# Designs tried in a protein design run: peptides against a protein of PDB entry 3J47. Part 96

Target 1, 121 residues: chain A of PDB entry 3J47
Amino acid sequence: IRLTNQLKSLKGLQSKLKDVVEYLDKVINKELPINHTILGKLQDVFNLLPNLGTPDDDEIDVENHDRINISNNLQKALTVKTNDELMVIYISNLVRSIIAFDDLIENKIQNKKIQEQRVKD
Target 2, 69 residues: chain B of PDB entry 3J47
Amino acid sequence: YEEKEESNLAATKSMVKIAEQYSKRIEEEKELTEEELKTRYVGRQDPKKHLSETADETLENNIVSVLTA

## One batch from the design tools (peptide; made by RFdiffusion4, then SolubleMPNN)

Design b2_p22_3_s3 (from b2_p22_3, 13 letters changed)
Fold by OpenDDE base, seed 3:
Structure b2_p22_3_s3 (fold): chain B 121 residues (1-121), chain C 69 residues (1-69), chain A 22 residues (1-22)
Amino acid sequence: as target 1 above (121 residues)
Amino acid sequence: as target 2 above (69 residues)
Amino acid sequence: DDETLKFLERQIELLKALLEAA
């Protein structure tokens, strides 16, 4: 379900981007007048997108949170953060699994002891 | 699309919360393990069961966290 | 039942080892 939703969102975004590109091309070619409303929305989208273009390592604004398709450089930093979180989750799951297995083992040991005691009685 | 976006945002917020909860869950898991150890020594099933249940809950939460991540 | 118990014991031991290693 989540993956499907993500895929759908991505597909929608891709379609929109394609439409924007097509529109921009038409404007550049003077085939269509500049639609200010569309441009405004695009500008808003671009402003929400992390600045792709700044090559300099330093100002990766650490603040921009986890998973969304943030543009490449910020995306890289976010990817690192996401990876760290995933690692933590993985370790946590592993620990939980270990505990669960320990409990299962203990339960089995207890069951065995109970059975052995019953045989002795 | 909007529903998915909202879901992703909720998931992200949940992830931050999960990080905090993770530390707590680790501690809870340790406690369960200690109780299990104690149960092995005392021969009482109840502490062991409780530890197991807590461990399971911790595991489930981690799985949910992974799925959310 | 005995084999299952042994298996569980091994798993617990492995889990303990993993916990100790973590």
Scores: peptide ipSAE 0.406, ipTM 0.846, DockQ to the pose 0.012; fails the geometry check
Fold by OpenDDE base, seed 5:
Structure b2_p22_3_s3 (fold): chain B 121 residues (1-121), chain C 69 residues (1-69), chain A 22 residues (1-22)
Amino acid sequence: as target 1 above (121 residues)
Amino acid sequence: as target 2 above (69 residues)
Amino acid sequence: DDETLKFLERQIELLKALLEAA
């Protein structure tokens, strides 16, 4: 469910971006007039997006971890964070599995001891 | 799209909570292992069973957290 | 059975070491 919703949101954003690019191309070619309202909304979106342009500013401020979609650099940082979280979850699951396995082995040992005692009796 | 955004926000908040709970889950897992070890010495099945159940619950919570991430 | 017990003991020790490292 969550992944499906994320995918749907991403697809919607991609479609919107494509429409904007197509519109801008038409404006450059003088085929359509500039729609100021759409341009203003797009500018607002870009202002909320982390700066895409300057490759050199390495100090991506910690707060922007949540906005996955915007910049390849931000997306990369978010991808790294997601990978780290996934690794932690994986390790935790592995640890739990090992504990469960230890309990299973101990139970098996106890059962074997009980069987050996029954045979002596 | 809006429903998905809301779900994503909820998931992000859940991830923060998972980080806090992770330390607690590790401790619960250790406690279960210690109880199992003690039960091995005492020969009583009950403490060992309780430790195993606690470890299983901790594992389940981690799996749910991963699925929610 | 003794080998299984030894294997379990090693796994428990490994888990303890991982917990201490974390």
Scores: peptide ipSAE 0.396, ipTM 0.838, DockQ to the pose 0.012; fails the geometry check
Fold by OpenDDE base, seed 2:
Structure b2_p22_3_s3 (fold): chain B 121 residues (1-121), chain C 69 residues (1-69), chain A 22 residues (1-22)
Amino acid sequence: as target 1 above (121 residues)
Amino acid sequence: as target 2 above (69 residues)
Amino acid sequence: DDETLKFLERQIELLKALLEAA
């Protein structure tokens, strides 16, 4: 469910960006007037997005950089963080699986002992 | 799309919490393994079951954490 | 059954090694 929602959000964003690009191309070609309201909202969205291209502004909270591959440098840091988190999750899942297997083995051993006792009786 | 965005934001916040919880979960998993070892030694079925359940819960939480990431 | 037990023991050892490496 969560992954599907993330994928849907990403697809929606991609579609919107494509629409904006198409709109901008039409404006450049003088086919359609610029919708200032949509452009303004898009600019606001871009301003809220981590700066993809400009390395210089120091105040970009490193924390936002690590999680989401939104912007190039910040996006790279976010990609690294995502990879680290995925690694942790993978290790955790592996550990849980091992514990579950240990319990299964123990249960199997106990069941075998019970069966052996029943055969001796 | 908006609902998914909100879910992703919540997931991101949860991920920080998950990192902290992950360390705790690892410890909980170790405790479960110790309980299994103790259960093997004591021969009581109930502690082993509890350990297995806790391990499963830890695994589930990790899966949720991965999905949130 | 013995092979399964050995396999599980190896997995536990691997998990312990991963935990120590983390």
Scores: peptide ipSAE 0.420, ipTM 0.850, DockQ to the pose 0.014; fails the geometry check
Fold by OpenDDE base, seed 4:
Structure b2_p22_3_s3 (fold): chain B 121 residues (1-121), chain C 69 residues (1-69), chain A 22 residues (1-22)
Amino acid sequence: as target 1 above (121 residues)
Amino acid sequence: as target 2 above (69 residues)
Amino acid sequence: DDETLKFLERQIELLKALLEAA
């Protein structure tokens, strides 16, 4: 569910960006007038969102290096943070899995001992 | 889309909290392992069970953290 | 079984190593 919602949001954003690009192309080609309101809102969105696909997208603020993957350049730093978080989660899951296996093995050993005792009785 | 966006925002906020919780979860896992070791030596099933349950809880929390990442 | 015990011991050691690395 969560992954699906994230994917849906990403797809929605992608579609919107495509629409914006198409609009900008039409404006450049003088096919449509410049809508300043839409451009202003888009600029606000771009300022709030990590810039996607710009040459300066490689500029990662070091402070965001450990944060969750959101988008592009800032997302690159955020991707590192997300990777670190995912790594931590992976290690934690591995550790929990190992503990669970240890418990299962111990339970199995105990069950065998109980069975052996019952056979001796 | 809006519902998912809201969920993602909540998840992002949760991720910051997860980092802090992760350290706590690691400690809970250690406690479980110690109880298992003690149970192995003492032959007491109850401490071992408690440790196993704590480890399982820690694992579950980590899985939830991964799903929110 | 001795093999199961050895496996558990190895897993416990791995967990300890992970804990020390964390």
Scores: peptide ipSAE 0.422, ipTM 0.851, DockQ to the pose 0.013; fails the geometry check

Design b2_p22_3_s4 (from b2_p22_3, 14 letters changed)
Fold by OpenDDE base, seed 1:
Structure b2_p22_3_s4 (fold): chain B 121 residues (1-121), chain C 69 residues (1-69), chain A 22 residues (1-22)
Amino acid sequence: as target 1 above (121 residues)
Amino acid sequence: as target 2 above (69 residues)
Amino acid sequence: DEKTIRELELRIEQLKALLEAA
């Protein structure tokens, strides 16, 4: 459910971006006037996005580290952090799986011993 | 879209909480493994079963964490 | 954290050794 909602939001954003690109192409071709309201909202969205292109602001605001997808450079650092978190989760799952397998093997060994005892009796 | 965004924000907050709990879950898993080892040597089944159950719970929590991430 | 990853890896290896001993 949560993943589906995230995917739906991402698809909605992608559709909106496509509409904006199509609109901008029509404006460039002088087919339509510039919609200042849409452009202003888009500019606000871009301003809220971590700065994609300016190399100079080394102040990677530590707080925004959690959102993987928003901006390429900050996104790269965030992507590294996310990859590390995913790696930890993956390793933890492997550890849990191994423990579960160990228990299953021990249970099988015990069952075999019980069967061998029953055959001897 | 707004409902999904709100859900994603809640999920992100839950991920932070999961990360904090993750270290605790790892320690719980270690404790269970030691109990299982001790039980294997002593030949007592009960501690081993408890260890197995806690390991399963830890695995389930990790799966939920992956689905949330 | 890299330290946490290493600790988890060590734990996985210990569990594998236990599995092989069983």
Scores: peptide ipSAE 0.478, ipTM 0.857, DockQ to the pose 0.016
Fold by OpenDDE base, seed 3:
Structure b2_p22_3_s4 (fold): chain B 121 residues (1-121), chain C 69 residues (1-69), chain A 22 residues (1-22)
Amino acid sequence: as target 1 above (121 residues)
Amino acid sequence: as target 2 above (69 residues)
Amino acid sequence: DEKTIRELELRIEQLKALLEAA
């Protein structure tokens, strides 16, 4: 459910970006008049988004963006954070697996002892 | 879209909480393993079973955390 | 850390070996 909602949000954003690009192309080609209100809102959205193409993203913006998957340069840092989180989860699963194996070994040892006792009786 | 974003934000906050709880869960798992070791020496099956169950619960919580991540 | 993961993997392998020996 959560991943589906995130994917839906990303798809919605992608569709909107495509519509904006298409609109901008039409304006450049003089097929449509420039809607200044829409452009202003889009500019505000872009200003809130981390710069995808400029290497000049200061380290501080990268750290805050490591939390927010929205921009590609920030996405790279976020990808690193996600990788680290996945590693922690992987390690946790390994630890739980180890504990489960320890219990299985103990159960097997107990079963062997019970079987040995039954053979002696 | 907004509902999904809210769900993702809630999940991210839950992941942070899980990361904090993860350290505690690791310690709980270690304690259970110690109880299992003690139970091996004492020959009492019930404490060992309880340790195994708690380890399984810890594993399940990690899996849920991974799926939420 | 990758190093920590490797250490845990080694530990799991050791536990598997113990289970197989039992």
Scores: peptide ipSAE 0.420, ipTM 0.852, DockQ to the pose 0.015; fails the geometry check
Fold by OpenDDE base, seed 5:
Structure b2_p22_3_s4 (fold): chain B 121 residues (1-121), chain C 69 residues (1-69), chain A 22 residues (1-22)
Amino acid sequence: as target 1 above (121 residues)
Amino acid sequence: as target 2 above (69 residues)
Amino acid sequence: DEKTIRELELRIEQLKALLEAA
């Protein structure tokens, strides 16, 4: 469900970006006038996006740790964070699996002991 | 799209909660192992079963957290 | 976090020791 919703949102964004590109191309070719309302909304969206183009500003704003998807450098840092989180979850799952296996083995040993006792009787 | 956005926001909030509860889940796993050890010494099946169930629940919660991440 | 990973590793080793004792 969550992955499907994320994919749907991404597809919607992709479609919108395509529409913007097509519109910009038409404006450049002087085929259509500039729609100021759409352009203004798009500018607002871009202003909310992390700056993709300036390599030099090292100020990784600490607050943007959660926004994984937006900028390649930010995306790289966010990808590293996501990988670390996934590793922790993976290790936790392994630990739980080991506990579950230990319990299974103990249950098997107990069952065997019960069976051996029944045969002696 | 809006429904997906809401789901993503919920997932982000869940990740924050996971970070807070992670230590607690680790402790619960330790408790399960200790109870299993105690059950082995006492020869009682019931405490061991309860510990195993708690470990399984903890595992499921971690899996859900990973899927949310 | 590296610290969290180390704690998990310790937990895994404890579980291994329990399994070997069984």
Scores: peptide ipSAE 0.482, ipTM 0.855, DockQ to the pose 0.016
Fold by OpenDDE base, seed 4:
Structure b2_p22_3_s4 (fold): chain B 121 residues (1-121), chain C 69 residues (1-69), chain A 22 residues (1-22)
Amino acid sequence: as target 1 above (121 residues)
Amino acid sequence: as target 2 above (69 residues)
Amino acid sequence: DEKTIRELELRIEQLKALLEAA
């Protein structure tokens, strides 16, 4: 469910971005006037996105490095963090799987012992 | 879209929480394995079963965490 | 963290050893 919602959100964002590009193309071609309200909202969204361009030397506050960077340069750093988190989750899943296998093996051994006893009786 | 965005935001917040809980889950898993060892020595089936169940629950939680990440 | 990963790997190895003993 959550993954599906995330995917839907991404698809919605993609569609909206496409609409914006199409609108911008029409404005450039003087086919339609600029909808200033939509552009303003989009500009706000872009301004909230971490700068994808030239990292100006300003000290990116080290503390926020741990937060999943929503924007592309920030997304790269966040991608690293996300990858680390995914790796941790993966290892945890492996550990759980091993424990489950250990239990299965033990159950199998017990079942075999029960069968061997039944054959001897 | 908004509901999914909210869910995704909640998932992101949950991911941060998962990082904190991860260490705890590892310790819980370790404790379960110790209980299995103890059960093997004591010959009691019940502790082993409980360990298995808790391991499965821990696995499920990790999968949910991956889906949230 | 790399340290946490290493700890998990160690735990996995311990579980494998228990499985082989079984």
Scores: peptide ipSAE 0.481, ipTM 0.864, DockQ to the pose 0.016; fails the geometry check

Design b2_p22_4_s1 (from b2_p22_4, 15 letters changed)
Fold by OpenDDE base, seed 3:
Structure b2_p22_4_s1 (fold): chain B 121 residues (1-121), chain C 69 residues (1-69), chain A 22 residues (1-22)
Amino acid sequence: as target 1 above (121 residues)
Amino acid sequence: as target 2 above (69 residues)
Amino acid sequence: DAVQQALQQLQEALKRMQERLA
């Protein structure tokens, strides 16, 4: 569910960006007038989004290392954090699987002992 | 889209909490393993079963955390 | 580091269980 929602949000953003690009191309070609309201909202979005441009290594603000913001430079730092979190989750799952396996083995041993005792009786 | 964004934000906040809980879950897993060891000595199925169940719950929570991430 | 230690402990536990099964 959460991943699906994130994907939906990204798809929505992508569609909106595509529409803006198409609109800008039409304005450049003098086919349509500039919609100032849409441009203003888009500018606000760009101001709120960390610069999605070329990852300048220098603008990795240390404070945002912990928050996965969608912008590429921040995304790189966030990707590293996400990878670390995924590794922790993976290890945790492995640990749980091992414990479950150990319990299964113990249960099998116990069942075998019970069966052996029943055959002796 | 807004519902998805809200869900993603909640998931991100949950991940931070999960990281903290992960350390606790590791400790709980250790406790379960110790209880299993104790149950092996006592020979009673009940404590071992409880340890196994707690380990399974810990695994499930980790899986849910990964899926939420 | 703590996760690695937990993993090592689990591996040791599994090894002990295998030894008991053998």
Scores: peptide ipSAE 0.397, ipTM 0.838, DockQ to the pose 0.011; fails the geometry check
Fold by OpenDDE base, seed 4:
Structure b2_p22_4_s1 (fold): chain B 121 residues (1-121), chain C 69 residues (1-69), chain A 22 residues (1-22)
Amino acid sequence: as target 1 above (121 residues)
Amino acid sequence: as target 2 above (69 residues)
Amino acid sequence: DAVQQALQQLQEALKRMQERLA
């Protein structure tokens, strides 16, 4: 369920990002006024991007978000917030991984010590 | 898509909360690491194990937070 | 910053453990 939702979200985000890019291109070309609704939706997408948990999408989304943020301060803010959240999550995972690694090392050290003691006896 | 968007919105809100929780978890992890270090110095396996377990739990929580975010 | 510090502490701990294993 979660994975499916994530995948769907990614697909939705991808589609939305595409739409946003298209919209932004139109705005850049002065073909359309800045659509705040689209920007809001994009912001929502960007806010959702960190939630999608796909690093690749997050990177793409961050880049897109930055581009969108250039167009929309709110979107930028959301992207930044999202990036910060992602960063926090990443760091947290890293920290946990390191802790787990530390534990593993400690266990190995202990095992080695036990083996050494057994050899001495 | 809408459900996921809602989920993502909730996740974003949760992510803010997660960020706060993360900061707290980081602190907890640090404490655990210190305890592990202390346990290493004391040579008591049990405290080290506990620290490790707590670190693992913290990691797991972070992973879950990432997944839920 | 706090996370980085935590990470650094963890890395240092790992390093210490490695040194003990060596």
Scores: peptide ipSAE 0.400, ipTM 0.840, DockQ to the pose 0.013; fails the geometry check
Fold by OpenDDE base, seed 1:
Structure b2_p22_4_s1 (fold): chain B 121 residues (1-121), chain C 69 residues (1-69), chain A 22 residues (1-22)
Amino acid sequence: as target 1 above (121 residues)
Amino acid sequence: as target 2 above (69 residues)
Amino acid sequence: DAVQQALQQLQEALKRMQERLA
C-alpha cells in the first residue's frame, strides 16, 4: 500500500514536471506568451532565492542597457535553474521509485519461495 | 496567487536545502541498495528491510519536495 | 554524473530482480 501510494505520487509528480517542461518549451519557442501563470510562479520562486544576486552577474547586465534583454536573460537563467532543479527532483523520485520497485520484486520472490516450500511440504 | 507564491518561496528555500541534502540522500540510497544486493545474495532479510525503509523515506521526502514546488 | 550513476545502478538492480522473477 505505502509503496503503491509513493509510486502513484511519483507518477503524478512526473506528469506535473512534464507539463511544466512542455510549457517552458512552448514559451521558449514563442508558442505561448511569456506571461503564463506557471512561468510567472517559477520566476517568483527564483526571485525569492537569495543566491540569484551574485554581484558578478550584475556586472555583465550593466553593459546591455536594453531592459528587455536583461529581463530575457534573467528569465532564461531562471528557466535553466528551474529546469535543473526539476530534473534533480525527477531523478531523485525515479531513484526512489526504482528502489521501492526493487523491494516489491524481492517481496514477490520471497512470497513465491514460501509458496513453493509449502507445496513441497 | 499570493498564497501560492508564498508556498513557492518556502518551497524554493526548502528546495535549496533539499538540494544540499539530496546529495547526501543519494549516497544513503546507494548504501541501502548495496546492502540489499548483498542481503539478496546471502538470503538475509534484515539488511534488505533496512535498505527498503531508507529508500522509502528518501522517496517520501522527494515527493513532499515536489508537491511543495 | 553521480546521480546518473546512481540511477543506472538502480536500473540494473531492477533488471536483475525482474530476471529473477521471471
Scores: peptide ipSAE 0.387, ipTM 0.829, DockQ to the pose 0.016; fails the geometry check
Fold by OpenDDE base, seed 5:
Structure b2_p22_4_s1 (fold): chain B 121 residues (1-121), chain C 69 residues (1-69), chain A 22 residues (1-22)
Amino acid sequence: as target 1 above (121 residues)
Amino acid sequence: as target 2 above (69 residues)
Amino acid sequence: DAVQQALQQLQEALKRMQERLA
């Protein structure tokens, strides 16, 4: 049961990661806008990952404690790494949004100038 | 354990490299924005558009790099 | 920090563009 649940969780995580990659690829290709909700869900998944590795307190065999600590530290390190990656992605998306907004403003200014020239003619 | 540590170290090094590349791309984006501002003063529409497109492409590449990491 | 500075510069650029529209 526990191994099966772990496998299921890993498969779920793998699927989610795949979905994130696919989504990011679509965003890169400008096929889809950045969905902040997806990023939020991904963050939630990563925040839950440390909890998945915490074996229930009851089977504290002493030998498992060091392994558990190592596993927890590894999970924590992976979580931090993932959070940093997500942060970079978020910032990149924000920067893209700002650039797109700048372009829109410029287009509006140009359109306004064109209209003003037409009124003078 | 040693193999895992080595893999983690390699991953960490890759992340550092990605971060450096990201910083460089951000700087390039800033330069493009400055050029766009300069182009506004010159009244040349075409260079501004090209700069904007280049900035977008740079950002796309950054996102792909982050995703691939 | 570098990213934040970049974002700030972009925001300032946007502000300048808005002022030109206005």
Scores: peptide ipSAE 0.387, ipTM 0.826, DockQ to the pose 0.016; fails the geometry check

Design b2_p22_4_s2 (from b2_p22_4, 15 letters changed)
Fold by OpenDDE base, seed 3:
Structure b2_p22_4_s2 (fold): chain B 121 residues (1-121), chain C 69 residues (1-69), chain A 22 residues (1-22)
Amino acid sequence: as target 1 above (121 residues)
Amino acid sequence: as target 2 above (69 residues)
Amino acid sequence: SAVQEAQKKLQEALEKMKKRLA
């Protein structure tokens, strides 16, 4: 459910971005007048988005909050943070699995002892 | 879309909280393991069961965290 | 580091359990 909602949001954003690009292309080609309302909203969105450095600028500005799905330099930093979080989760799962195995082994040992006692009786 | 965005934001916040709780969960897992060891020494099945249950809960929380990520 | 330490403790617990089985 959560993943589906995230995917839907991303798809919606992608569609909106595509529409904006198409609109900008039409404006550049003088096919349509500039819609000031849409541009204003887009500008607001860009102001809220961390500055997407040019893809060639290797300078990952450290200020990017690790968790925000921001596409560019910030996105790379966020990707690293996400990888670290995934590693932590993976290790945690491994630890839990090991504990579960320990319990299983203990249960097997107990069962074996019970069986051995029954055979002696 | 807005509901999904809110859900994603909540999930992200939950992940941060999970990261903070991860250390605590690891400690809880260690405590359970210690209790299991103690239970082995005492020969009482109940403490071992409790440790196992706590370990399982810790694992479940980690799985939920992974699914939320 | 803390996770690694936890893992080590868990492994030690497993080894103790194995010794009880032997």
Scores: peptide ipSAE 0.400, ipTM 0.831, DockQ to the pose 0.011; fails the geometry check
Fold by OpenDDE base, seed 5:
Structure b2_p22_4_s2 (fold): chain B 121 residues (1-121), chain C 69 residues (1-69), chain A 22 residues (1-22)
Amino acid sequence: as target 1 above (121 residues)
Amino acid sequence: as target 2 above (69 residues)
Amino acid sequence: SAVQEAQKKLQEALEKMKKRLA
């Protein structure tokens, strides 16, 4: 089951990549305008599969070196975006944690005061 | 495959929304901290408890956002 | 910047609480 699912996912990715390549070729040839929706979906795919361009880059002929560089730059940009998002999430979690600690400290202080009052009584 | 693409699109939209809500959450956290300080001076435990609960909820939402991302 | 400010405020609150415990 797991292997079958992985194979299916790989096949789907391959098909999508083929479609993207075909679209990009048409855009380069000025046959079609840039479709922002397709580009957005492609970006999402790259965010999910950051290393997709890396294995093929070694096998892609020198003639596609410029294309490879563009792909690498895009991948890098997507990686940076993902990193920025992760950083924001991380900072948010830290802030929440600090607030929780502050509350804990306050609770401890209150408990200590209550205990001190009980001892005096 | 189409379902997966739709799911990814939805996730991306959710991330944008999370970014917008993040600023609001930060402000809410600041308000809670201020209320906690005020409660400390007044010596009333009830408002402080409410503030703590709100902070915890904010934290939980961030964790869910991380898991969704 | 807003996140940093929030963090700073939280840190200040924490320090105040520590002072009360001492």
Scores: peptide ipSAE 0.367, ipTM 0.813, DockQ to the pose 0.013; fails the geometry check
Fold by OpenDDE base, seed 4:
Structure b2_p22_4_s2 (fold): chain B 121 residues (1-121), chain C 69 residues (1-69), chain A 22 residues (1-22)
Amino acid sequence: as target 1 above (121 residues)
Amino acid sequence: as target 2 above (69 residues)
Amino acid sequence: SAVQEAQKKLQEALEKMKKRLA
């Protein structure tokens, strides 16, 4: 269920991102005004979904947002916030992994010491 | 998509909470690591084991947080 | 920053443990 929801969210995000890109292109070409509703939806997507893009893609998206008017700034800010949160989670996982590794090493050391003591007896 | 979005929103909120707790968790992890180091010096297996278990729990929580994010 | 410091401390702890195993 969770994985399925994540996949669906990713697909939805991908579709939305595509729509946003298309919209942004139209805005850049002055074919359409900035749609606040789309921006709001994008913000919602960014709030719901961690930045699924590669860091490079995320930077590109952020840079593209910087070029566009005030409404994109909020979306960019939300994206940045999401990225920061994702980064924090990643770091937390790394830290936990390192702790677990340390414990494993310690257990191994203790086991080795016990074996050495048994050999001496 | 809406249901997933809502679920993701909830997960994101959880992640934010986790992020807020992350600093605390990092501190706790540091404390655990220090305790493990201390336990190694004291030679008491039980404290070390407890620290390891706590670290594992912290790791599990982070994994769950990542999965929820 | 705090997370990075924690990681660093943990890495140092791991290195100390490795030295003990050697």
Scores: peptide ipSAE 0.398, ipTM 0.830, DockQ to the pose 0.013; fails the geometry check
Fold by OpenDDE base, seed 2:
Structure b2_p22_4_s2 (fold): chain B 121 residues (1-121), chain C 69 residues (1-69), chain A 22 residues (1-22)
Amino acid sequence: as target 1 above (121 residues)
Amino acid sequence: as target 2 above (69 residues)
Amino acid sequence: SAVQEAQKKLQEALEKMKKRLA
């Protein structure tokens, strides 16, 4: 469910971006007037988006390296952090799976013992 | 889309705490394993079930954390 | 490291359970 929602959001953003590009192309071609409201909203979105930094700004605040950035340049540094976090999550999931299997095995053993006792009776 | 965006934002905020939560989850998983061991020793099914459920919850949380990462 | 240790412990537990089931 959560992953599906994330994918849907990403798809929605992509669609919106395409619409913006199409709109900008129409404005460039003088087919439509500039909608200032749409541009304003887009600017707000860009401002809220972590600076999809031009690779040149060296001030990748070291602090952002640890955060999984949705944005590409911050994403490169963040990609490393994201990878580390993903690895941790993967390991954690593996551990949980192993615990669950251990419990299942124990339950199976108990069930077998109960069945054996019933056969003896 | 809005619901997913909100979910992603919540996930991002959760990721900030993931490192701390991860350590705690590891401890909880260890406790569950110990409880399973104890339950095996004591022969009580209910504690084992609880441990399994806690382990599953921990796994789910980890999966969610990975998905949010 | 702690996660790896936990995995090892869990794997050992699984193996013990498998032996009991056999």
Scores: peptide ipSAE 0.415, ipTM 0.838, DockQ to the pose 0.011; fails the geometry check

